# Ledger of designs, part 99: peptides against a protein of PDB entry 1EBD

Target 1, 138 residues: chain A of PDB entry 1EBD
Amino acid sequence: KASYEGKVAAEAIAGHPSAVDYVAIPAVVFSDPECASVGYFEQQAKDEGIDVIAAKFPFAANGRALALNDTDGFLKLVVRKEDGVIIGAQIIGPNASDMIAELGLAIEAGMTAEDIALTIHAHPTLGEIAMEAAEVAL

## One batch from the design tools (peptide; made by RFdiffusion4, then SolubleMPNN)

Design b2_p25_3_s4 (from b2_p25_3 with S2A Y3A T9A K11R W19R R24L)
Fold by OpenDDE base, seed 2:
Structure b2_p25_3_s4 (fold): chain B 138 residues (1-138), chain A 25 residues (1-25)
Amino acid sequence: as target 1 above (138 residues)
Amino acid sequence: AAAEALIAALRAEQAANPRTYVPLP
């Protein structure tokens, strides 16, 4: 957030029109387990009248999380039903602070749950949870 | 404040639905 707001401010000072896109800005908490969010929360989307699918996948079902003995938490995708576009994501679990970057990229690029589900993730990785949650949304 | 609210919300969701991993409308 602060670094992105600093870039927008620098661009505005340079005479380039720029706005802070708060939808694509990740929020991270380095707790145990870690927490991360980007884009819409499910309830926020509903309050704005967006019809959504909330797809979850647990760290307890991920091969890398099992191998690390760190299986607490889940990844959640918030997917717009009209077109399958990912509009938000939340993670509580190991490496949530880094894993949120893929989902931030997907939201910024206007990707669908199908685009993530069809992307090959390395095995075994924590990143496979994003693919598995995207498959749940199909 | 905002960090604590995010942690509390995600932990509450995990505790309420520890085995629900299907799309919810």
Scores: peptide ipSAE 0.153, ipTM 0.635, DockQ to the pose 0.015
Fold by OpenDDE base, seed 4:
Structure b2_p25_3_s4 (fold): chain B 138 residues (1-138), chain A 25 residues (1-25)
Amino acid sequence: as target 1 above (138 residues)
Amino acid sequence: AAAEALIAALRAEQAANPRTYVPLP
C-alpha cells in the first residue's frame, strides 16, 4: 500500500461556464478512499443560522460495498430541517467522485431527502447509500 | 481519522470558494 501522502489537491471542478450561479460546486479528492463534497457542510449551515439534520450512513452497511470488500467511509447529507431540502453532501468511500453528482443535481434542483428516499436505486449498488442516508434524515 | 481530515481539508477549500455558499431559497 503506497500511502501516497501526495498533497490533497482538491480540484474544485469549476467546469461550468461563469454565466450560471451554481449553488452547489462539487469538490473531489482522488485519494484512497476518495473524498467528495457539494454544498454546505453541517457547521457552515449552522454558522449561517440554518437548522439542519446531518444524516450519516456508513459504507460498511451497504450491500455493494460489502461485496467489493471496500467498506471504509460514509455518506453525510446536510438537510434543512424546515422543508427537508438537501443543502449539502459529503462522501468518503468507493466511487465518491462519481456518486457526488446525484447529490449535486439534487441540491441544484432543490430536492428533498424524501425525493431521494423515494427514488428507486438499482440493487445492489454503491449509490443506494444516498437513499439510505436520505431515509435517516426523515 | 484520515476520513475526517480529508473532509476538513475539503471544507477549508470550499470555504475559500464564495460560489459554494450561495444562500439557498
Scores: peptide ipSAE 0.105, ipTM 0.541, DockQ to the pose 0.029
Fold by OpenDDE base, seed 3:
Structure b2_p25_3_s4 (fold): chain B 138 residues (1-138), chain A 25 residues (1-25)
Amino acid sequence: as target 1 above (138 residues)
Amino acid sequence: AAAEALIAALRAEQAANPRTYVPLP
């Protein structure tokens, strides 16, 4: 957040057109387990009248999380039903602080759950959980 | 405050729905 807002402010001072997209700005908490969020929460989308799918996949079903003995938590995608576009994501679990970046990119680019589901993730990785949650949204 | 609220919300959701393999409306 602060670094991105600082960049936008510097660009504005330099007379370049720039905007802050607050929807695509991640929030991270380095707790145990780690927490991360980007874009809409499910309830926030509902309160704004957006019809959404909430797709969740648990780290307890991820092969890398099992191999690491670190299986607490889940990934959640918030997907707009009309067009399948990802508008939010939340992670509680291992490496949530880094894994949120893929989902931030997907939201910024206006990607669908299908785009992530069709993206080959390396096996076994924690990142596969994004693909698995995207498949749940289809 | 905001960080603690985020952790509490995600932990509460995990406790209520430890596994979800279907879309929730």
Scores: peptide ipSAE 0.160, ipTM 0.649, DockQ to the pose 0.015
Fold by OpenDDE base, seed 5:
Structure b2_p25_3_s4 (fold): chain B 138 residues (1-138), chain A 25 residues (1-25)
Amino acid sequence: as target 1 above (138 residues)
Amino acid sequence: AAAEALIAALRAEQAANPRTYVPLP
């Protein structure tokens, strides 16, 4: 947020057309395990009357997490049922602080669970859990 | 406050559903 607002201000001063247009702000907590969130929580979406799929995949099923012996936690996607658009994501687990960036990009771009499910992730990586959670949402 | 609430929510969800493998379609 603050860095983005600062960039928009700098671009405006430079005479470039720029606006503060963002859908999601990531929240990260460097705990053990790490926690991250972007966009809607499942209950928040429901409270706003959005019909959602909550797709959850555990790190215990991820090949890289198994190889690292760090398998506690999960990734959750919050997917709007009407159009399959990802509107939120939560991660508790290894590297959650960096992994949330892909999901922040997906939300800002208006991507679907299908877009993520069809994106080839390198094997084995922690990032594959985003693809696996997206497949659950289909 | 907000960070502590996020940690508490995600830890509570993890504790409520330990190691459920989603069945492959």
Scores: peptide ipSAE 0.149, ipTM 0.652, DockQ to the pose 0.013

Design b2_p25_4_s1 (from b2_p25_4, 11 letters changed)
Fold by OpenDDE base, seed 4:
Structure b2_p25_4_s1 (fold): chain B 138 residues (1-138), chain A 25 residues (1-25)
Amino acid sequence: as target 1 above (138 residues)
Amino acid sequence: SAAALAALAAQREAERARHEKILAK
């Protein structure tokens, strides 16, 4: 219930047109699990006629999440199919509030899923989930 | 769509220009 409410709240915040011309304004809900979003949601991109890949990787498959016994949720990358550019990201899970910053940076810099996939993440870390989700988008 | 891509590109360029202005201060 709380995780669903956190997701809906994050989606509602990200669904408001920003009166500030930032490309990627992060939204965070400190629920359990945490919810974070930056850039496009998959449906928003589709509604604008952007062909996207929604690459999803679960925390249940992340070595650090397993070691922490905190495996609820997932990371989703919204990747523009034409050129592989990351245009959005959503995280529901452990440390989502902090991990969203990497993806915000990637979006602002115009990085691709390949750029994230080729970035070496320390093992084992929660941050590896971004790399794993990026590999799904390739 | 080409229009959606153009809109994203325009947003990116607007933010780049904002960053450049901040860095120039």
Scores: peptide ipSAE 0.018, ipTM 0.363, DockQ to the pose 0.063
Fold by OpenDDE base, seed 3:
Structure b2_p25_4_s1 (fold): chain B 138 residues (1-138), chain A 25 residues (1-25)
Amino acid sequence: as target 1 above (138 residues)
Amino acid sequence: SAAALAALAAQREAERARHEKILAK
């Protein structure tokens, strides 16, 4: 957040066009397990009157997480029910701090759960959990 | 500068208004 706002402020001082998008600013906690979030939480969307699907997939069902013996946690997608657009994501588990970037890109681009579900992820990888959670939202 | 901070505040407000319009569809 602060780094992104600092970039926008520097561009404004230099007289360049810039914008601040608070919807797609990631938050990361480097705990064990790691925690990451971008966009809406399910309850925040509901409090604003947005009808959402919360699609959740556990690391305990991910082939790479099993092979690494690191299966704590899950990935959650917050999907707008009207059009299938991804408006938020939360990850608790292995490599959450890096994996959140794919979902931040998807939110900024206005992608749907179908777009991620139809994107081929290598097997077995931790990143494959994004595809599995997207399939749950369909 | 005060002008640079005002420009940043205006940019933030414009983006909030953009998101509200997108989510209201």
Scores: peptide ipSAE 0.014, ipTM 0.327, DockQ to the pose 0.170
Fold by OpenDDE base, seed 2:
Structure b2_p25_4_s1 (fold): chain B 138 residues (1-138), chain A 25 residues (1-25)
Amino acid sequence: as target 1 above (138 residues)
Amino acid sequence: SAAALAALAAQREAERARHEKILAK
């Protein structure tokens, strides 16, 4: 957040139009397990009157997480029901701090759950959980 | 639905083939 805000401020000073999109700014807690979030939480979307699908997939069902013996937590996608656009994501689990970047990119680009579900993820990886959660949202 | 899963599987296979072609370049 602070680094991105600093970049936006520098661009504005240089005369380049730039806005801080707080929807696509990730928040990370380097706990064990790690926690990461970007965009809307399910309840925030509901409180704003957005009809959403909350798709959740557990690390306990991910092949890489099993191989690492680190299966605590889940990935959650918050998908706008109207058009399938991803508007938020939360990850609690191994490597959540890095894995949130894919979902931040997806939100910033206006991608759908289908776009993620149809993206080939390497096997076995923790990143496959994003694809699996996207399939749940379909 | 079974139809939706079949469509998803077909699209994944098409993307896999596309990625293999890209990686071969």
Scores: peptide ipSAE 0.013, ipTM 0.326, DockQ to the pose 0.017; fails the geometry check
Fold by OpenDDE base, seed 1:
Structure b2_p25_4_s1 (fold): chain B 138 residues (1-138), chain A 25 residues (1-25)
Amino acid sequence: as target 1 above (138 residues)
Amino acid sequence: SAAALAALAAQREAERARHEKILAK
């Protein structure tokens, strides 16, 4: 956050007006399990009157998480129903702090749940859970 | 709903415009 805000401020000082989009700013808690979020929470989207699908997939169903014996939690995608665009993501579970970056990229790029569902993830990986959650949103 | 979607779209467009400026330098 601070680094990103610092970049926007530097650009503004240089005569290039920039806005901070906090939707693209990840938040991480290094707990056990880890927690990460980017963009909208489901309730935040609803409170703003955005019709959303909350697509949830559990780590207990992920092959890599099972192999690691670390299956607590889930990935949740917050998907706008109108066009399938991903507007938020939350991860509670193994490697959430790093895995949130893929979803931050997807949100920043304006990707849909279909875009992630069609992205081949290596098997078995924790990252497959993003693809699985995207398939739930279809 | 429409206002929220428009605001989100405007924010994302502002970020894209910023990234394009950075990449053009």
Scores: peptide ipSAE 0.019, ipTM 0.358, DockQ to the pose 0.065

Design b2_p25_4_s2 (from b2_p25_4, 10 letters changed)
Fold by OpenDDE base, seed 4:
Structure b2_p25_4_s2 (fold): chain B 138 residues (1-138), chain A 25 residues (1-25)
Amino acid sequence: as target 1 above (138 residues)
Amino acid sequence: DAAARAALAAEREARRAAHAKILAK
């Protein structure tokens, strides 16, 4: 039930052309689990002819998520293959609404997956999932 | 090091400019 609602929420967020001169406008759905998105979806990037890596890491492998007994969902980074620049991110899981801000900053600043992978995250935190997903993209 | 941070900032700015050009298409 929850996995289908998260997929429909992610698809509904993808449909708004930003009329505002920002590279990365976050969108959040306060469901259980929370859903957050910023920048490109994987399919949107492909439809625009951008060659991307979709790096996915599950909350079930995150130490903080395990400690909280809240391991549903994942983080997905959409990374441009040409230069490793992060162009989108989606989070379904615990604290997705707040965690999307780091990735929004990364996208707005033109950061790479390497920039996130080389950023020390506090242990144990949910935020480490961004680092882990970035490492998958390398 | 201040020079290394300045170099990294310039690289990020160049990547941001390249990304903005893609999004403007």
Scores: peptide ipSAE 0.024, ipTM 0.494, DockQ to the pose 0.057
Fold by OpenDDE base, seed 1:
Formats: structure tokens, sequence, C-alpha cells
Structure b2_p25_4_s2 (fold): chain B 138 residues (1-138), chain A 25 residues (1-25)
């Protein structure tokens, strides 16, 4: 947020046409396990009358998390049922602070759960959990 | 911008159509 707004301000000062146009702002807590969120929580979407799928996949089922002995938590995708568009994501677990950026990109680009499910993730990685959660949403 | 978001949606649909061709192989 602040860095992006700073870039827009610098471009405006330089006489370039620029506007703040982001869909999602990531929030991160560097706890153990880490917590990250971007876009809607499931309940926020429901409170706004958006029919959603909350697709959840546990780190306990991720091969890299098992290899690291760090299997606490999960990834949750909040997917709009009408069109499969990802409108939010939450991660509690290893590397959540960095992994949320993929999901932020997906939300900004208007991607669907199918777009992530069809993205090849390297094996074994923590990032595969995004693909696994996207498959749950299909 | 609404036009930019509509363009992103069209690009996404083109990508999905490309994925469908990959899955059909």
Amino acid sequence: as target 1 above (138 residues)
Amino acid sequence: DAAARAALAAEREARRAAHAKILAK
C-alpha cells in the first residue's frame, strides 16, 4: 500500500498520468506461524451478500511443509461462486508472508481458482498449497 | 479503471482457453 501510493505520487509529481488502482491490500503478521491475508475474508464476503466457496488446504498435507517439520496451519481461498474469481486469501503457516504475494497477484489480475489450479508449481514447494486449495474450489 | 478491468477479464479468458487446449492433449 504505502510503497504503491508513493510511486503513484512520484509519477504524478513528474507529470505522468497515474492513479491508485489496486483491488487488494496484503496484511501480514510475522508470528510463528506467520499469518497473511489479502482481499475478502469468507465472512466479509457473506456479509456483503457474495456467495463464496471457502477452499481450505492444510500444510499438514503439503510435502515441503512435512519435509520442514512445519505443518501448522492452512491456506484458504475465498472464491466467488458465480464465476470462480478469487476475491480473497488467508494463509497461516510457513512462509505465509511471502506466499500471499502470489494470491495478491491473482486477485489483482481477476484470476479464477482454475487459473491457479492450472499453474504449474514446483515440487516439492510450500507454494503447491495454493494449487491444492484452488483444486478444492473447483 | 473499469476498462482496464474488462481488459484483464478478456486476457484471463484467453488464458483459460489456452489451458483447455493443453488439457485436451
Scores: peptide ipSAE 0.022, ipTM 0.532, DockQ to the pose 0.047
Fold by OpenDDE base, seed 5:
Structure b2_p25_4_s2 (fold): chain B 138 residues (1-138), chain A 25 residues (1-25)
Amino acid sequence: as target 1 above (138 residues)
Amino acid sequence: DAAARAALAAEREARRAAHAKILAK
């Protein structure tokens, strides 16, 4: 947020039309395991009256996580039931801080769980867990 | 084809606009 707003302010000072246009702000905790979140938590969506699917996939079932011997945690997608749009994601596990960027892009683009499930992920990668969680949401 | 991809892009933009109204609350 702050660094992006700083860029927009610098562009405006330079005489370029610029606006802050974000839908979701990522949050990261660099713990072990790492924690990352973007958009809605499941409970926040429910508290706002949004009917959601919480699709969860464990790193213990991910081929790259197994190969790295780092299988703690999971990815969770928060998917709006009415249209399958991804409105939030949480990752606890290996490389969560970097992996949240794909899901941030998906949320900012208004992508569905189907859009992620139909995206080819390289094998074996940690990123495949996003595809697997999206398939759970279908 | 290019027309089908343009239609999918328009659908994504419509979904983004609907989602932004929710996240702005």
Scores: peptide ipSAE 0.022, ipTM 0.482, DockQ to the pose 0.106
Fold by OpenDDE base, seed 2:
Structure b2_p25_4_s2 (fold): chain B 138 residues (1-138), chain A 25 residues (1-25)
Amino acid sequence: as target 1 above (138 residues)
Amino acid sequence: DAAARAALAAEREARRAAHAKILAK
């Protein structure tokens, strides 16, 4: 957020019309475990009257997390039920700060849970948790 | 742009259909 706002401000100072037109802005806390979020939380979507699927997958079920002996937390996808479009994601766990970028891309592009579920993730990786959570949303 | 987003959505749908066909083999 702040780095991007700085870029938009620099472009505006340079006389370029720049607008913050992002659908999703990531937020990260570099704690142990790391916390990352992008788009809607499940409750925010419900409060706006959006019918959602909240798909959750734990790091304890991921082969890379087990190999790292770092299995705390989970990934949650917030999926709009009408069309399967991903509208939010939250990650608590190892590498959450980098893993949120895939989900930010998916939301900004208007991808579905099926688009992620059908994407081959390298094995073993923490990134496979996004695929597994997407499969839970199907 | 809404038209560009709609075109990209149609391309993604075509990819999903292609993947489903590959996975069914």
Scores: peptide ipSAE 0.022, ipTM 0.516, DockQ to the pose 0.039; fails the geometry check

Design b2_p25_6_s1 (from b2_p25_6, 13 letters changed)
Fold by OpenDDE base, seed 4:
Structure b2_p25_6_s1 (fold): chain B 138 residues (1-138), chain A 25 residues (1-25)
Amino acid sequence: as target 1 above (138 residues)
Amino acid sequence: SAERAARRAARRERNRREMKELAKR
């Protein structure tokens, strides 16, 4: 958010047409385990009257997390039930701070859980957990 | 196929517009 708004402000001062046009703002806490979020939480979507699927997949079921002996936490996708559009994601676990960027891109692009589930992730990686959570939402 | 790619792109653009309308609520 702040860095992006700073860029838009600098472009506006330079006389370039620029606008703040984002749907999702990532938030990261560099704790152990790391916490990252983008878009809606499940409860926020419900409070706004959005019917959602909360698809959760644990790092304890991820092959890379097992190989690293770092299996705490999960990825949660918040998916709009009507059309399968991803509207939020939360990650608690290994490399959550970097992994949230894929899901931020998915939300900004208006992707569905099917779009993530049909994206080939490298095996074995922590990033496969996004694909697994997307498959749960189908 | 190129047609399947075009259909996916059109879907994503619709979904992106819907997400922008949600973010304005």
Scores: peptide ipSAE 0.021, ipTM 0.442, DockQ to the pose 0.083
Fold by OpenDDE base, seed 2:
Structure b2_p25_6_s1 (fold): chain B 138 residues (1-138), chain A 25 residues (1-25)
Amino acid sequence: as target 1 above (138 residues)
Amino acid sequence: SAERAARRAARRERNRREMKELAKR
């Protein structure tokens, strides 16, 4: 957030056409396990009257997490029921700080759970959890 | 912006179409 807003401000001062137009701002806590979030939490969406699917997939079911012996936590997708659009994601687990970037991109691109579910992820990777959680949201 | 929102919607529709066509192969 701050780095992006600083870049937009610098571009505006330089006379370049720039605007703050983001849908998703990542938040990361570098704990053990790592915590990452982007977009809506399930309760925030409900409090705004958005009907959502909250799809959850555990690291304990991921082949890469098992191979690393680091299986704590989960990925949660927050999907708007009306159109299947991804509006938020939360990750607690290994590499959550980097894994959140894919989901931030998906939200900014206006992608659906189907768009992620139909995207081939490399095997075995922690990133496959995003695909698996997207399949649960269908 | 409204322009970026329209571009996001158009990208989603393209991606969905292309991936559904690929998944049928």
Scores: peptide ipSAE 0.023, ipTM 0.480, DockQ to the pose 0.128; fails the geometry check
Fold by OpenDDE base, seed 5:
Structure b2_p25_6_s1 (fold): chain B 138 residues (1-138), chain A 25 residues (1-25)
Amino acid sequence: as target 1 above (138 residues)
Amino acid sequence: SAERAARRAARRERNRREMKELAKR
């Protein structure tokens, strides 16, 4: 957030078009387990009148998380029901701080749950949980 | 945009083919 706001401010000072879009700004808490979020929470989307699907997949069902003995938490996708567009994501669990970047890209690119579900992930990886959660949203 | 939707559709069709071929191995 702060680094992006600083870049936008520098671009504005340089006479470039400056716009701050907060929709795809990641937030990370380096706790144990790690917490990461980008875009809408399910309740925020509902409070704005957006009909959403909340697709949740647990790390306890992820092959890499099992192999690491770190299976706490889940990934949640917040998917707009009208068109399947991903508008938010939350991760609580292993490597959440890095894994949120894929979902930030997906939101910024206006991708759908189908776009992630059809993305080949390496097996076994923690990243597969994004694919699994996307399949739940279909 | 319609152009963005067309690019996504073309990507989805490619990915779907690649996933089907991968799942046969």
Scores: peptide ipSAE 0.022, ipTM 0.509, DockQ to the pose 0.072
Fold by OpenDDE base, seed 3:
Structure b2_p25_6_s1 (fold): chain B 138 residues (1-138), chain A 25 residues (1-25)
Amino acid sequence: as target 1 above (138 residues)
Amino acid sequence: SAERAARRAARRERNRREMKELAKR
């Protein structure tokens, strides 16, 4: 937030068109396990009258998380039912702070759960959980 | 797909309109 607001202000002062607010601002808590979020929460989408699928996949089913003995938590995708567009994501677990960037890009790009499910993720990786959660949303 | 290409085109057009309206303020 603050670093982005500073960049927008600097670009506006420089006479550049700087005023596109990104749809998806990430929030990160560097706890153990880490917590990350971008876009809509499931309840927030419901309170706004958006019909959503909440696709959840646990780190306990991820091959890399098992190999690291760090299997606490999950990834959740918030997917709009009408068009399959990803509108939010939450991660609680290993490397959540870095992994949220893929999902932030997906939301900004207007990607669907199918776009993530059809993206090849390296095996075994923690990032593969995004593909698994996207497959749950299909 | 052609649909994915159309969705990406619509997003680029929206962003371009938003940038033009903000540059008038």
Scores: peptide ipSAE 0.021, ipTM 0.474, DockQ to the pose 0.042

Design b2_p25_6_s4 (from b2_p25_6, 14 letters changed)
Fold by OpenDDE base, seed 4:
Structure b2_p25_6_s4 (fold): chain B 138 residues (1-138), chain A 25 residues (1-25)
Amino acid sequence: as target 1 above (138 residues)
Amino acid sequence: AAERERRRAERRERARREMAELARR
């Protein structure tokens, strides 16, 4: 957030049109387990009248998380039901702080759950949980 | 491939407009 706001301010001072889009800015809490979020929460989307699919996949079902014996938490995709566009994501669990970047890219690129489900993730990785949650949203 | 990329660009532009409208409400 602060680094992005600083960049937008620098671009504005340089005479370039720049807008702050707070929807695609990741938020991270380095707790145990880690927490990360980007875009809409499910409740925020509902409060704005967006019909959403909240696709949730647990780390307890991820092969890498099992191999690490670190299976607490989940990934949640917030998918707009009309067109399958990803509008938010939340991760609670191992490596959430880094894994949120893929989902931030997906939101900023206007990707669908299908676009992630059709992306090959390396096996076994924690990152596969994004693909698994995307498959739940189909 | 080229058709998929056109559709992605169109979805990206639509999503960005919609999200920017929602973030202003």
Scores: peptide ipSAE 0.025, ipTM 0.515, DockQ to the pose 0.066
Fold by OpenDDE base, seed 2:
Structure b2_p25_6_s4 (fold): chain B 138 residues (1-138), chain A 25 residues (1-25)
Amino acid sequence: as target 1 above (138 residues)
Amino acid sequence: AAERERRRAERRERARREMAELARR
């Protein structure tokens, strides 16, 4: 966010029209556990009248999180029911700051929960939790 | 394969438009 806002501001100051055509701006808090969010929260989508599925998967069920002894938190996908398109994600847990990038890409690319669920993730990785949460949304 | 790619491109463009409209409200 801040680095991107700084780039847009620098481009505007330089007289270059910068169109922000991004739907998914990640927000990260480098706490322990880390917190990351991109796109809609479940309640925000509901307040806008979007019918959503909130699919949640815990790090306590992730093989890499278990191997790291860092199993606190979860991933939540916010999926539009009409077409299965991912419109938001929240991660509380290990490596949330980096893992949010896959979900940001998924939102920007108009991917569905099925598109993530059918993507092979390396085993064992923390990233598998995105696949598992996508399977919950099917 | 080609039909799946076409449907993905159409879905991507739809989702991008809808979400850009929502983010501007």
Scores: peptide ipSAE 0.022, ipTM 0.488, DockQ to the pose 0.064
Fold by OpenDDE base, seed 1:
Structure b2_p25_6_s4 (fold): chain B 138 residues (1-138), chain A 25 residues (1-25)
Amino acid sequence: as target 1 above (138 residues)
Amino acid sequence: AAERERRRAERRERARREMAELARR
């Protein structure tokens, strides 16, 4: 947020008409476990009258998380039911701060759960949890 | 936007066909 606001302010001052409406700004907390969020929370979407699927997959079922002995938490996708578009994501767990970037890209690109489910993730990786959560949303 | 949506639809349709062909083998 602050770095983005600083960049937009600098570009505006430089006379570049950068109307870049980002749909999703990531929020990260470097706790143990790490917390990351982008786009809608499930309850926020419901409060706005958006019918959503909350697809959740635990790190305890991820092969890389098991191999690292770091299995706390989960990934949650917030998927609009009408069209399968991803409108939000939350990660609590290992490497959440970096893993949120894939989901931020997916939201900004208007991707669906199917687009992530059809994306091959390397095995074994923490990133596979995004694919697994996307498959839950299908 | 419309070109991105077309390319996306084409990729999805290809993936669905490839998966349906694999499921028939």
Scores: peptide ipSAE 0.026, ipTM 0.485, DockQ to the pose 0.055
Fold by OpenDDE base, seed 5:
Structure b2_p25_6_s4 (fold): chain B 138 residues (1-138), chain A 25 residues (1-25)
Amino acid sequence: as target 1 above (138 residues)
Amino acid sequence: AAERERRRAERRERARREMAELARR
């Protein structure tokens, strides 16, 4: 957040038109379990009149999370039903603070749930849960 | 915008082919 706002401010000072998009800015809470979010929450999208799929996959079904004995929580994708575009993501669980970066990239790039579902994730990894949640959204 | 969507469609088609090849192994 602060580094991105600083970049936008520097670009504006340099005479380049730049705007801060707060939707694409990740929020992280370094709790146990970790919490991360980027883009829309499901309720926020609904309150704005966006028809969404909330695809949820639990860490208890992730092979790496099982191997780590850290299976609390889930990944949630907020997917726009009209076109399958990912507009938000939430992670509660192991390594959520780093894993949110993939989903932040997906949202910024205007990727669909299909784009994530078709991305080969290494097995077994925590990151594979993004693919699994994307498959739920199809 | 249209060129970006074209490139996205081409990537999706490639990814579908790659996944179909992996599913045959």
Scores: peptide ipSAE 0.024, ipTM 0.485, DockQ to the pose 0.074

